# Designs tried in a protein design run: peptides against a protein of PDB entry 4Y8H. Part 19

Target 1, 222 residues: chain A of PDB entry 4Y8H
Amino acid sequence: TTIVGVKFNNGVVIAADTRSTQGPIVADKNCAKLHRISPKIWCAGAGTAADTEAVTQLIGSNIELHSLYTSREPRVVSALQMLKQHLFKYQGHIGAYLIVAGVDPTGSHLFSIHAHGSTDVGYYLSLGSGSLAAMAVLESHWKQDLTKEEAIKLASDAIQAGIWNDLGSGSNVDVCVMEIGKDAEYLRNYLTPNVREEKQKSYKFPRGTTAVLKESIVNICD

## One batch from the design tools (peptide; made by RFdiffusion4, then SolubleMPNN)

Design b1_p12_2_s3 (from b1_p12_2, 9 letters changed)
Fold by OpenDDE base, seed 3:
Structure b1_p12_2_s3 (fold): chain B 222 residues (1-222), chain A 12 residues (1-12)
Amino acid sequence: as target 1 above (222 residues)
Amino acid sequence: SRDGFSHYVPAE
């Protein structure tokens, strides 16, 4: 997995690759690693797929209840706190590694969370097996006061570095843009750089191409 | 080997 977050002048962008694995097997070529916690708070997940999805749904539900109770738009730091307390309680046994980002009445925010409940803050972050490939791009090209377009490009370039260089990353780039004063923009398959070409030959032959040489009936229940 | 679980990273 390669997941990234990048702050820009008026918001935050997160991005992810779309490969899921089971050991050496590609389980899903186009999975969704970006999860909505609330309308303007999204996260990218790495680790165990079921855990990342389940924990984000749980906190998303509780954030909605909290928002209704307080009559306030949810804050990214509230989601962060709920996530880290939950993960800490389970001592890393919930294998969720998250980049959490969003916009709220206090501004734009970008955080990361590890499975044991630690949290980090930054203007740009990467997690997953492709994080070093992504970070190489981020460290080379990040600057203060990025525009939205520059941030999207930087994030997508960082994900592509994971796609090309990390075995655990692959296929497509998903992006979510959260700009202050706007609705979140979820860009599923923002880039699809790995469309397979047509196969050279089909091996679907007419029935009967291989002759039946022998047929027998055997009683196995003597 | 396959452990039966899907990951967003390679399984160990």
Scores: peptide ipSAE 0.195, ipTM 0.718, DockQ to the pose 0.072; fails the geometry check
Fold by OpenDDE base, seed 1:
Structure b1_p12_2_s3 (fold): chain B 222 residues (1-222), chain A 12 residues (1-12)
Amino acid sequence: as target 1 above (222 residues)
Amino acid sequence: SRDGFSHYVPAE
């Protein structure tokens, strides 16, 4: 997995690759690793798929209830706190590694969470097996006061570094842009750099191509 | 394994 987050002048972008693996096997070539916590708070997940999905749904539900109860728009720090406390309680046994980002009435935010409940903050972050490949791109090209377009480009380039260099990453780039004062923009398959061309020939031969050489009928009843 | 480097996430 390669997941990244990048802050820009008026918001935050997160991005992810779309490969799911089971050991050395590609389980899904085009899975979705970006999850909605609330309309304007999204996360990217690495680790155990079921755990990342379950924990984000759980916190998403609790955030919605909290928002209704307080009559306030959800805050990224609230989601962060709920996630980290939940993960800490289970002492890393919930294998969720998350980049959490969003916009709320206090501004734009970008955080990361590890399975044992630690959290980090930054203007750019990467997690997953492709995180070092992604970070090489981020460290080389990140600057302060990025535009939205520059941030999307940087994030997608960082994910591509994972796609090309990390065995655990592959296929496509998904992006979610959260800009202050706007709806979140979920860009499923923003880049599809691994589309295979049309096969030149078919190996589907006409029926009867393989001749039946021998046939026998055996009675298995005594 | 339940590590941060290997995962399966279902499509939504």
Scores: peptide ipSAE 0.168, ipTM 0.698, DockQ to the pose 0.062; fails the geometry check
Fold by OpenDDE base, seed 5:
Structure b1_p12_2_s3 (fold): chain B 222 residues (1-222), chain A 12 residues (1-12)
Amino acid sequence: as target 1 above (222 residues)
Amino acid sequence: SRDGFSHYVPAE
């Protein structure tokens, strides 16, 4: 997995690759790793797929209830606190690694959470097995006062670094843009750089292409 | 729902 977050002048962007794995097997070529906690608070997940999805849904539900109860729009820091407390309670056994981002009445925010419940803050972040590949791009090209377009490009370039260089990352780039004063813009498959061209050859050979060189009948009954 | 065996591969 490669997930990133990048703050820009008027909001925050998160991005993710779309590969899911089971050991050495690609389980899903186009998995969605961006999750909505609330309309304007999204997260990118790494780790155990079920855990990341379940924990974000749980906190998303509780955030909605909290918002209704308080008559306030949900805040990113509230989601952060709820997530970290939940993860800490389970001492890392919930394998969720998250980049949490969003906009709320207090502004734009970008955080990361590790499975044991530690949190970080930054203007740009990466997590997952492709995090170092992504961070190499981020460290090389990040600057203050990014525009929305620059931030999307930087985030997508960072994800691509994971796609090309990390075995655990692959296929497509998903993006979610959260700009102050606007609805969140979820860009599913923003980039699809791995679309295979039409196959040049068919491996459906005529029957009999491979000759039988030898045949033996063996009785295997005891 | 996703199975518990699928991974996005965690960070360091």
Scores: peptide ipSAE 0.175, ipTM 0.749, DockQ to the pose 0.086; fails the geometry check
Fold by OpenDDE base, seed 4:
Structure b1_p12_2_s3 (fold): chain B 222 residues (1-222), chain A 12 residues (1-12)
Amino acid sequence: as target 1 above (222 residues)
Amino acid sequence: SRDGFSHYVPAE
């Protein structure tokens, strides 16, 4: 997995690759790693897919209740705190590594959370097995006062670094843009750089192409 | 699609 977050002048963007794995197996070439906690608070997940999905749904539900109770729009720091406390309670056994981002009445925010409940803050972040590949791009090209377009490009370039260089990352780039004063913009498959070209040969062969050399029937019953 | 199954997305 490669997931990133990048703050820009008027909001925050998160992005992710779309590969899911089971050991050496690519389980899903186009999974969705961006999760909505609330309309304007999204996260990118690494680790155990089921855990990331479940924990974000749980906190999303609780955030909605909290919002209703307080009559206030959800805050990213509230989601962060709830996620942190939940993950800490389970002492890393919930394998969720998250980049949490969003906009709220206090502004735009970008955080990361590890499975044991530690949190980080920054203007740009990366997590996952491709995090170092992504960070190499981020460190090389990040600057203050990014525009929305620059941030999207930077984030997508960072994800691509993971796609090309990390075995655990692959296929496509998903993006979610959260700009102050606007609805979140979820860009599923923002980039699809790995569309396979048409095969040069068809591998559909006539029935009987492979000859049966021998057949034997063995009764294993007494 | 979203992965609701027990799959691994490698993390650091």
Scores: peptide ipSAE 0.181, ipTM 0.750, DockQ to the pose 0.068

Design b1_p12_2_s4 (from b1_p12_2, 9 letters changed)
Fold by OpenDDE base, seed 3:
Structure b1_p12_2_s4 (fold): chain B 222 residues (1-222), chain A 12 residues (1-12)
Amino acid sequence: as target 1 above (222 residues)
Amino acid sequence: MRDGFSHYVPAS
C-alpha cells in the first residue's frame, strides 16, 4: 500500500493506490483505500483491509452521533481522538494505519495514526509499504503554499512512485480533495496508468477440438 | 502476525 496526504493553501488532499494483496498474490487490482468518516473528513488506510474499513465505519458512525448531539459540524481532531483511543485500547491488534484529513470550521487538517494509537501531524505524510518511495517524491517537490492543482499532482506523483517501486502497491490512483468552503471531491481512479493491453492469443478453442475417445456409464452405488 | 504495511487480506 501507498497512501499520502498533502496540505495546500486552502485545504488538503489525500491519495492512495488500489492494490490489495494476500502475501505474494494480488487479491484485488482495484480496491478502494479511501474511506469517508464524514462528508468533509476522509481517511486513507493501510494494514489489514477488514480492520481499516471496520474501524473507519465505526468512528464514522460515532462522529455522526456526536455531530447530532452537539449540533456542530464534526472536527478532524475529534475523529483523530476517537480513532487513536480505540486503536490504543486494542494494543495494535487492530491492524489499521491511517492518514486522516479533512476540513472543518477550524480549518484544514492532516494527521496520521498507527495501529498502537500514536499520532503524527504534518503538511505532507505517507504510510504503507510504499511510503519511502512516496516520501522520496514528497521531499523532493513539496513546498509551502501549494495550490490545489500542485497538491493533487504532487500526491498523485507520490502514489505513482509507490505503484512503480513497491510490490505491495499497484494499479490506479484514487484521490480525495477537501477544500475549505467546498464539498469534498472524491476522484475514484483519478489515474489509471496500468490498463492491460489485449492478450496476443486466446486459448478458447471451438468445442470438439479435443475428440472424445470413449464414454462409459459406471454405477458407483451397490 | 498480520502485515501492517499492505492492504492485506488473509488467505482463507
Scores: peptide ipSAE 0.147, ipTM 0.674, DockQ to the pose 0.066
Fold by OpenDDE base, seed 2:
Structure b1_p12_2_s4 (fold): chain B 222 residues (1-222), chain A 12 residues (1-12)
Amino acid sequence: as target 1 above (222 residues)
Amino acid sequence: MRDGFSHYVPAS
């Protein structure tokens, strides 16, 4: 997995690759790793897919209830706090590693959370097995006062670095842009750089293509 | 959102 977050002048963007794995097996070539916690608060997840999805849904539900109770729009720091306390309670057994980002009445925010409940803050972040590949791009090209378009490009370039260089990352780039004063813009498959061409040949062979050269019966019992 | 319930997305 490669997930990133990048703050820009008027908001925050998160992005992710779309490969899911089971050990050495690609389980899903086009999974969705961006989760909606609330309309303007989104999360990118790495780790155990089921855990990332379940925990974000749970906190999303609780955030909605909290919003209704307080008569206030959800805050990113509230989601962060709920997530980290939940993860800490389970002592890292919930395998969720998250980049949480969004906009709220206090501004734009970008955080990361690890499975044991630690949190980080920054203007740009990366997590997942492709995080170092992504961070190389981020460290090279990040600057202050990014525009929306520059941030999207930077985030997508960082994800692509993971796609090309990390075995756990692959296929497509998903993006979510959260700009102050606007609705969140979820860009599913913003980039699809790995579309496979049509197969040139059929692998269905006629019966008898493989000749039987020898047959033997071996008794394996006494 | 499409994500496998038993699948992994490798962590850092």
Scores: peptide ipSAE 0.147, ipTM 0.739, DockQ to the pose 0.068
Fold by OpenDDE base, seed 1:
Structure b1_p12_2_s4 (fold): chain B 222 residues (1-222), chain A 12 residues (1-12)
Amino acid sequence: as target 1 above (222 residues)
Amino acid sequence: MRDGFSHYVPAS
């Protein structure tokens, strides 16, 4: 997995690859690793797929209830705290590694969470097996005061570094843009750089291509 | 190098 987050001048972008693996096997070529916690708070997940999905859904549900109870829009730091405390309680046994990002009344935010409950803050972050490949791109090209377009480009380039160089990453780039004052923009398959061309020929032969050379009938009721 | 993560995440 390669997941990244990049802050820009008026918001935050997160991106992910779309490969799912089971050991050496590609389980899904086009899975979705970006999860909605709330309308304007999204996360990217690495680790155990079931755990990342379950924990984000749980916190998403609790954030919605909290928002209704407090009559306030959800805050990224609230989601961060809930996720952190939940993951810490389970001492890393919930294998969720998350980049959490969003916009709220206090501004734009970007955080990362590890399975044991530690958290980090940054203007750009990467996690997953492809994180070093992604970070090489981020460290080379990140600058302060990125535009939305520059941030999307940087994030997608960082994910592509994972796609091309990390065995655990592959296929497509998904992007979610969270800009202050706007709805979140989920860009499923923003880039599809690995589309295979149509096969030139078919190996589906006409019926009867393989002749029956011999037939025998055996009675088994004796 | 970090170990590959097992991912199955449906669309949000």
Scores: peptide ipSAE 0.174, ipTM 0.685, DockQ to the pose 0.058; fails the geometry check
Fold by OpenDDE base, seed 5:
Structure b1_p12_2_s4 (fold): chain B 222 residues (1-222), chain A 12 residues (1-12)
Amino acid sequence: as target 1 above (222 residues)
Amino acid sequence: MRDGFSHYVPAS
């Protein structure tokens, strides 16, 4: 997995690759790793897929209830706190690694959370097995006061670094843009750089192409 | 609704 977050002048963008794996097997070439906690608060997940989805849904539900109870729009820091407290309680056994981002009445925010419940803050972040590949791009090209377009490009380039260089990352780039004063813009498959061309040859050979060299009949009854 | 995934996603 490669997930990133990048703050820009009027909001925050998160992005993710779309590969899911089971050991050495690509289980899903186009999974969705961006999750909506609330309309304007999204996260990207790495780690155990079921845990990342379940924990974000749980906190998303509780955030909605909290918002209704308090008559206030959800805040990113509330989601952050709820997530980290939940993860800490389980001492890293819930394998969720998250980049949480969003906009709320207090502004734009970008955080990361590790499975043990630690949290970080930054203007740009990366997590997952492709995090170092992504960070190499981020460190090389990040600057203060990015525009929306620059931030999307930077995040996308960082994800692509994971796609090309990390075995655990692949296929497509998903993006979610959360700009102050606007609805969140979820860009599913913003980039699809790995569309396979038409196959040049078919492996469906005529019957009899492979000759039978010998036959034997064996009694298998004991 | 959220589109989910159920397989391992390599962590940091």
Scores: peptide ipSAE 0.143, ipTM 0.717, DockQ to the pose 0.073; fails the geometry check

Design b1_p12_3_s1 (from b1_p12_3, 6 letters changed)
Fold by OpenDDE base, seed 1:
Structure b1_p12_3_s1 (fold): chain B 222 residues (1-222), chain A 12 residues (1-12)
Amino acid sequence: as target 1 above (222 residues)
Amino acid sequence: LPVPGPITGGGR
């Protein structure tokens, strides 16, 4: 997995690759690693797919209840706190590594969370097996006061570094843009750089193309 | 055959 987050002047972008794996096996070529916690709070997940999905759904549900109870829009720091306390309680046995980002009445936020419940803050972040490939791009091209378009490009270039260089990453780039004063923009398959060319020939032969050379009936009963 | 380990990455 390669997941990234990048802050820009008026919001935050997160991006992810779309490969899932089971050891050396590609399980899914086009999975979704971006999860909605609330309308304007999204996360990207690395680690165990079931744990990333389940924990983000659980906290998403609790954030909705908290929002209704408080009569307030959900805050990224509330989601961060709920996630970290939950993950810490399970001592790293929930294999969720998250980049959490969003916009709320207090502004735009970008955080990371590790499975043991530690949290980081930054203007750019990467996690997953492709995180070093992504970070090489981020460290080389990140600047203060990025535009929305520059941040989307930087995030997508960082994910592509994971796609090309990390065995655990691949296929497509998904993006979610959270801009202050706007709805979240979920860009599923924003880039599809691994589309194979059309197959030049069909290998569907007519029935009977392979000749039957011999037939025999074998009795398998005594 | 070793059962493939847990799925890493994302679902939906």
Scores: peptide ipSAE 0.395, ipTM 0.865, DockQ to the pose 0.069; fails the geometry check
Fold by OpenDDE base, seed 3:
Structure b1_p12_3_s1 (fold): chain B 222 residues (1-222), chain A 12 residues (1-12)
Amino acid sequence: as target 1 above (222 residues)
Amino acid sequence: LPVPGPITGGGR
């Protein structure tokens, strides 16, 4: 997996690759690693796919209830706190490694969470097996005061570094843009750089290609 | 060597 987050002048972008793996096997070529916690708070997940999906759904549900109870829009720091307390309670046995990002009435935010419940803050972050490939791109091209378009490009270039160089990453780039004062823009398959060409040959033979040489009916009852 | 951070090992 390669997941990234990048802050820009008026918001935050997160991006992910779309490969799922089971050891050396590609289990899914086009899985979704971006999860909605609330309308304007999204996360990218690395680790156990079931745990990343389940924990983000659980916290998403509790954030909705909390928002209704408080009559307030959800805050990214509230989601962060709920996630880290839940993960810490399970002592790293829930295999969720998350980049959590969003916009709220206090501004734009970008955080990471590890399975044991530690949290980090940054203007750009990467997680997963492709994180070093992504970070090499981020460290080379990140600057202050990025535009939306520059941040999307930087995030997508960082994911592509994982796609090309990390065995655990592959296929497509998914993006979610969270800009202040706008709805979240979820860009499923924003880039599809691995479209397979048509197969040169088919193993569909005409019926009768293999001749039947003999047939016999055997009674197996005594 | 454990890859730093778990690989998305969730079986779909």
Scores: peptide ipSAE 0.056, ipTM 0.687, DockQ to the pose 0.099
Fold by OpenDDE base, seed 4:
Structure b1_p12_3_s1 (fold): chain B 222 residues (1-222), chain A 12 residues (1-12)
Amino acid sequence: as target 1 above (222 residues)
Amino acid sequence: LPVPGPITGGGR
């Protein structure tokens, strides 16, 4: 996985690759790693896919209840706190590594959370097996006062660095843009740089192309 | 650690 977050002048962008793996196996070529906690608070997940989805749904539900109870729009720091306390409670056994971002009445926010419940803050962040590839791009090209377009480009370039250089990352770039005063813009498959060309050959062979040389039925019951 | 199920890339 490669996940990133980048703050810009009026908001925050998060992005992710779309590869899911099971050890050496590509389990899903186009999984969704961006999760909605609330309408304006999204996260990108690395680690165990089920845990990232489940924990974000749980906190999303609790954030909605909290929002209703407090008569206030959800805050990113509330989601952060709830996530970190939950993850800490489970001592890293919930394999969720999250970049949490959003906009709320206090502004735009970008945080990361590790499975043990530690949290970081930054203007740009990366997590996952592709995090170093992404961070190399971020460190090289990040500047203050990014525009929305520059931040989307930077985030997508950082994800592409993971796609190209990390075995755990691949396929497509998903993006979510959270701008102050706007609805969140979820851009599923914002980039699809790995569309396979048409196969030069059909591999549909007639039955009997490979001859059966011998067949035997063996009773395996005693 | 091999976690059961689909894995996305690990931590930082």
Scores: peptide ipSAE 0.126, ipTM 0.734, DockQ to the pose 0.110
Fold by OpenDDE base, seed 5:
Structure b1_p12_3_s1 (fold): chain B 222 residues (1-222), chain A 12 residues (1-12)
Amino acid sequence: as target 1 above (222 residues)
Amino acid sequence: LPVPGPITGGGR
């Protein structure tokens, strides 16, 4: 997995690759690693796919209830705190590594969470097996005061570095843009750089293409 | 024990 988050002047972008793996096997070529916690709070997940999905749905449900109870729009820091406390309770046995981002009445936010419940904050972040490939791009091209378009480009280039260089990453780039004062823009398969060409040949031959040279019936019972 | 299932590449 390669997941990234990048803050820009008026919001935050997260991006992910679309490969899931089981050891050396590609389990899914086009999985979704971007999860909605609330309408304007999204996360990217690395680690155990079931744990990333389940924990984000659980916190998403509790954030909705909390929003109704408090009569307030959901805050990214509330989601962060609920996620980290839940993950810490399970001592890293819930294999969720998350980049959590969003916009709320307090502004735009970008955080990361590790499975043991530690949290980081930054203007750009990467997680997953492709994180070093992504971070090499981020460290080379990140600047202060990015535009939306520059941040999408930077995030997508960082994911592509994972796609090309990390065995655990591949296929497509998914993006979610959370801009202040706008709805979240979920761009499923924003880039599809691995579209296979049409197969030039087929090994489906007509029946009878291989001639029968000899037949023999052998009785194997004494 | 690693939970059997699809892993999205874990680790920094």
Scores: peptide ipSAE 0.099, ipTM 0.730, DockQ to the pose 0.088

Design b1_p12_3_s2 (from b1_p12_3, 6 letters changed)
Fold by OpenDDE base, seed 3:
Structure b1_p12_3_s2 (fold): chain B 222 residues (1-222), chain A 12 residues (1-12)
Amino acid sequence: as target 1 above (222 residues)
Amino acid sequence: PPVPGPITGGGR
């Protein structure tokens, strides 16, 4: 997995690859690693796919209830705190490693969470087996005051570094853009750089290619 | 911190 987050002048972008693996096997070529916690708060998940999906759904439901109870738009720091406390309670047994990002009435935010409940903050972040490949791109090309378009490009280039160089990463780039004063823009398969060409041969032979030489019905009851 | 393992177990 390669997941990234990048802050820009008026918001935050997160991106992910789309490969799922089971050891050396590609289990899914086009899985979704971006999860909605609330309309304007999204996360990218690495680790156990079931845990990343389940924990983000659980916190998403609790954030909705909290928003209704408080009559306030949900805050990224509230989602961060709920995720942190939940993961810490389970002592790292929930295999969720998350980049959490969003916009709220206090501005744009970008955080990471590890399975034991530690949290980090930054202007750019990467997680997963492809995180070092992604971070090499981020460290080389990140600057202050990025535009939306520059941040999307930087995030997608960082994910591509994981796709090309990390065995655990592959296929496509998914993006979610969260800009202040706008709806979240979820860009499923924003890049599809691994479209397979048409197969040069088919092993679908005509019926009758293998001749039936003999047929017999045997009664097995004595 | 250990690099998070690959996304395992969630193939649709």
Scores: peptide ipSAE 0.074, ipTM 0.694, DockQ to the pose 0.081
Fold by OpenDDE base, seed 5:
Order: sequence, then C-alpha cells, then structure tokens
Structure b1_p12_3_s2 (fold): chain B 222 residues (1-222), chain A 12 residues (1-12)
Amino acid sequence: as target 1 above (222 residues)
Amino acid sequence: PPVPGPITGGGR
C-alpha cells in the first residue's frame, strides 16, 4: 500500500493506491482504501484490509452518534482520539495504519495513526509499504501554500511513486479532497495508469488443433 | 498469530 495526505491552503487531500495483496499474490487490483468516517472526514488505510475497514466503520458510527448527542459537526480530532484509544486498547493486534484527514468547524486537519495507537501530525504524510517511495516525492516537491490542484498533483505523484516502485502498491490512484466550505470530493480511480492494452493473441485454439497420435485404454483393476 | 486475509502494506 501507498497512502498519502497533503494539506493545502484551503483544505486537505488524501490519496491511495488500489492494490491488495496476499504475500506475493495480488488479491485485488482495484480495492478502495479511502474510507468515509463522516461526510467531511475521510481516512486512508494500510495494514490488514478487514481491520482498516472495520475500525473506520466503528468509529464512523460512534462519531455520528456523538454528533447527534452534542448537536455539533464531527471533528477530525474526535475521530483521531476514538481511533487511537481503540487501537491502543488492542496493543497493535488490530492491524490498522491510518491517515485521517478532514475539514470541520475548527479548520482542516491531517493526522496519521499507527496500529499501537501512536499519532502524528503533519502537512504531508505517507504510510504503507510504499511510504518511502511516496515520501521521496513529497520531500522533493512539497512547499508551503499549495493550491488544491498542486496538492492533488503532489499526492497523485507520490502515490504513483508507490505504484511504480513498491511491490505492495499498484494499479490506480484514488483521491479524496476535503476543502473548507465544500462537500468532500471523492475521486475513485482519479488516475488509471495501468490500463492493459488489448491482448494481441489468444491461446484458445479450436478443438482438434493438437492431433491425437495414439489412444490406449488400460484396465488397472485386477 | 497474524490475522489471515488481504493486506495493504506495512507501516512507515
């Protein structure tokens, strides 16, 4: 997996690749690694796919209940706190590594969470097996005061670095843009750089293409 | 033991 988050002047973007793996096997070529916690709070998940999905759904449900109870829009820091406390309780056995981002009445936020419940904050972040490939791009091209378009470009280039250089990453780029004062923009398959060309040849030969040279029936029962 | 199933990569 390669997941990234990038803050820009008026919001935050997260992006992910779309490869799921089982050791050396590609399990899914076009999985979704961006999860909605609330309408304006999204996360990207690395680690165990079931754990990333389940933990984000659990916290998403609790955030909705909390929002109704408090009569307040969900806050990214509330989601962060609920996630980290849950993950810490399970001592890293829930294999979720998350980039959590969003917009709320307090502004735009970008955090990361590790499976043991540690949290980081930054203007740009990467996680997953492709994180170093992504971070090489981020460290080379990140600047202050990014526009929305520059941040989407930077995030997508960082994911592509994972797609091309990390065995655990591949296929497509998914993006979610959370801009202050707007709805979240989920861009499923924003880039599809691995579309296979039409197969030039088929190995589906007509029956009888291989000649039968000899047949023999042998009784193997006494 | 590790949880069986598809994975999406390691940490940082």
Scores: peptide ipSAE 0.079, ipTM 0.717, DockQ to the pose 0.113; fails the geometry check
Fold by OpenDDE base, seed 1:
Structure b1_p12_3_s2 (fold): chain B 222 residues (1-222), chain A 12 residues (1-12)
Amino acid sequence: as target 1 above (222 residues)
Amino acid sequence: PPVPGPITGGGR
């Protein structure tokens, strides 16, 4: 997996690759690694796919209840706190490594969370097996005061570095843009750089193409 | 033990 987050002047973007693996096996070529916690708070997940999905859904549900109870829009720091406390409680046994980002009444936020419940903050972040490939791009091209378009490009270039260089990453780039004062823009398959060409031949031969050379009946009863 | 099920790269 390669997941990234990049802050820009008026919001935050997260991006992910779409490969799921089981050791050396590609389990899914086009999985979704971007999860909605709330309308304007999204998460990218690395680690155990079931754990990333389940923990983000659980916290998403609790954030909705908290929002209703407080009569306030959900805050990224509330999601961060709920996630880290939950993950810490399970002592790293929930294999979720998350980039949590969003916009709320306090502004735009970008955080990371590790399975043991540690959290980081930054203007750009990467996680997953492709994180070093992504970080090489981020460190080379990140600047302060990015535009939305520059941040989407930087995030997608960083994910592509994972796609091309990390065995655990592949296929497509998914993006979610969270801009202040706008709805979240979920861009499923924003880039599809691994579309295979059409197969040159069909291997559907007519029945009987392979000749029967010999038949024999063997009695297996004594 | 290898976690049974799909993992995304970077999970321990």
Scores: peptide ipSAE 0.091, ipTM 0.720, DockQ to the pose 0.086
Fold by OpenDDE base, seed 2:
Structure b1_p12_3_s2 (fold): chain B 222 residues (1-222), chain A 12 residues (1-12)
Amino acid sequence: as target 1 above (222 residues)
Amino acid sequence: PPVPGPITGGGR
């Protein structure tokens, strides 16, 4: 997995690759690693797919209830706190590594969470097996006061670095843009750089392609 | 894996 988050002048973007793996096996070529916690708070998940999805759904549900109870729009720091306390309670047994981002009445936010419940803050972040490939791009090209378009490009370039250089990452780039004063823009398969060409040959052969050299009938009754 | 960071296999 390669997941990234990048702050820009008026919001935050997160992006992810779409490869799921089981050891050396590609389990899913086009999985969704971006999860909605609330309308304007999204996360990218790395680690165990079931844990990333389940924990984000659980916190998303509790954030909705909290929002209704408080008569307030959900805050990214509330989601962060709920996620980290939940993950800490399970002592890293819930294999979720998250980049949590969003916009709320207090502004734009970008955080990361590790499975043991530690949290980081930054203007750009990467997690996953592709995180170093992504971070090499981020460290080379990140600047202050990014535009929306520059941030989307930077995030997508960082994910592509994971796609090309990390075995655990691949296929497509998903993006979610959260800009202050706008709805979240979820861009599923924003880039599809790995479209497979048409298969050059068929593996369907006529009957008789493999010759039957000998037949024998064996009675299996004693 | 030799990558420092979270155990980010693909969706295990």
Scores: peptide ipSAE 0.040, ipTM 0.659, DockQ to the pose 0.148

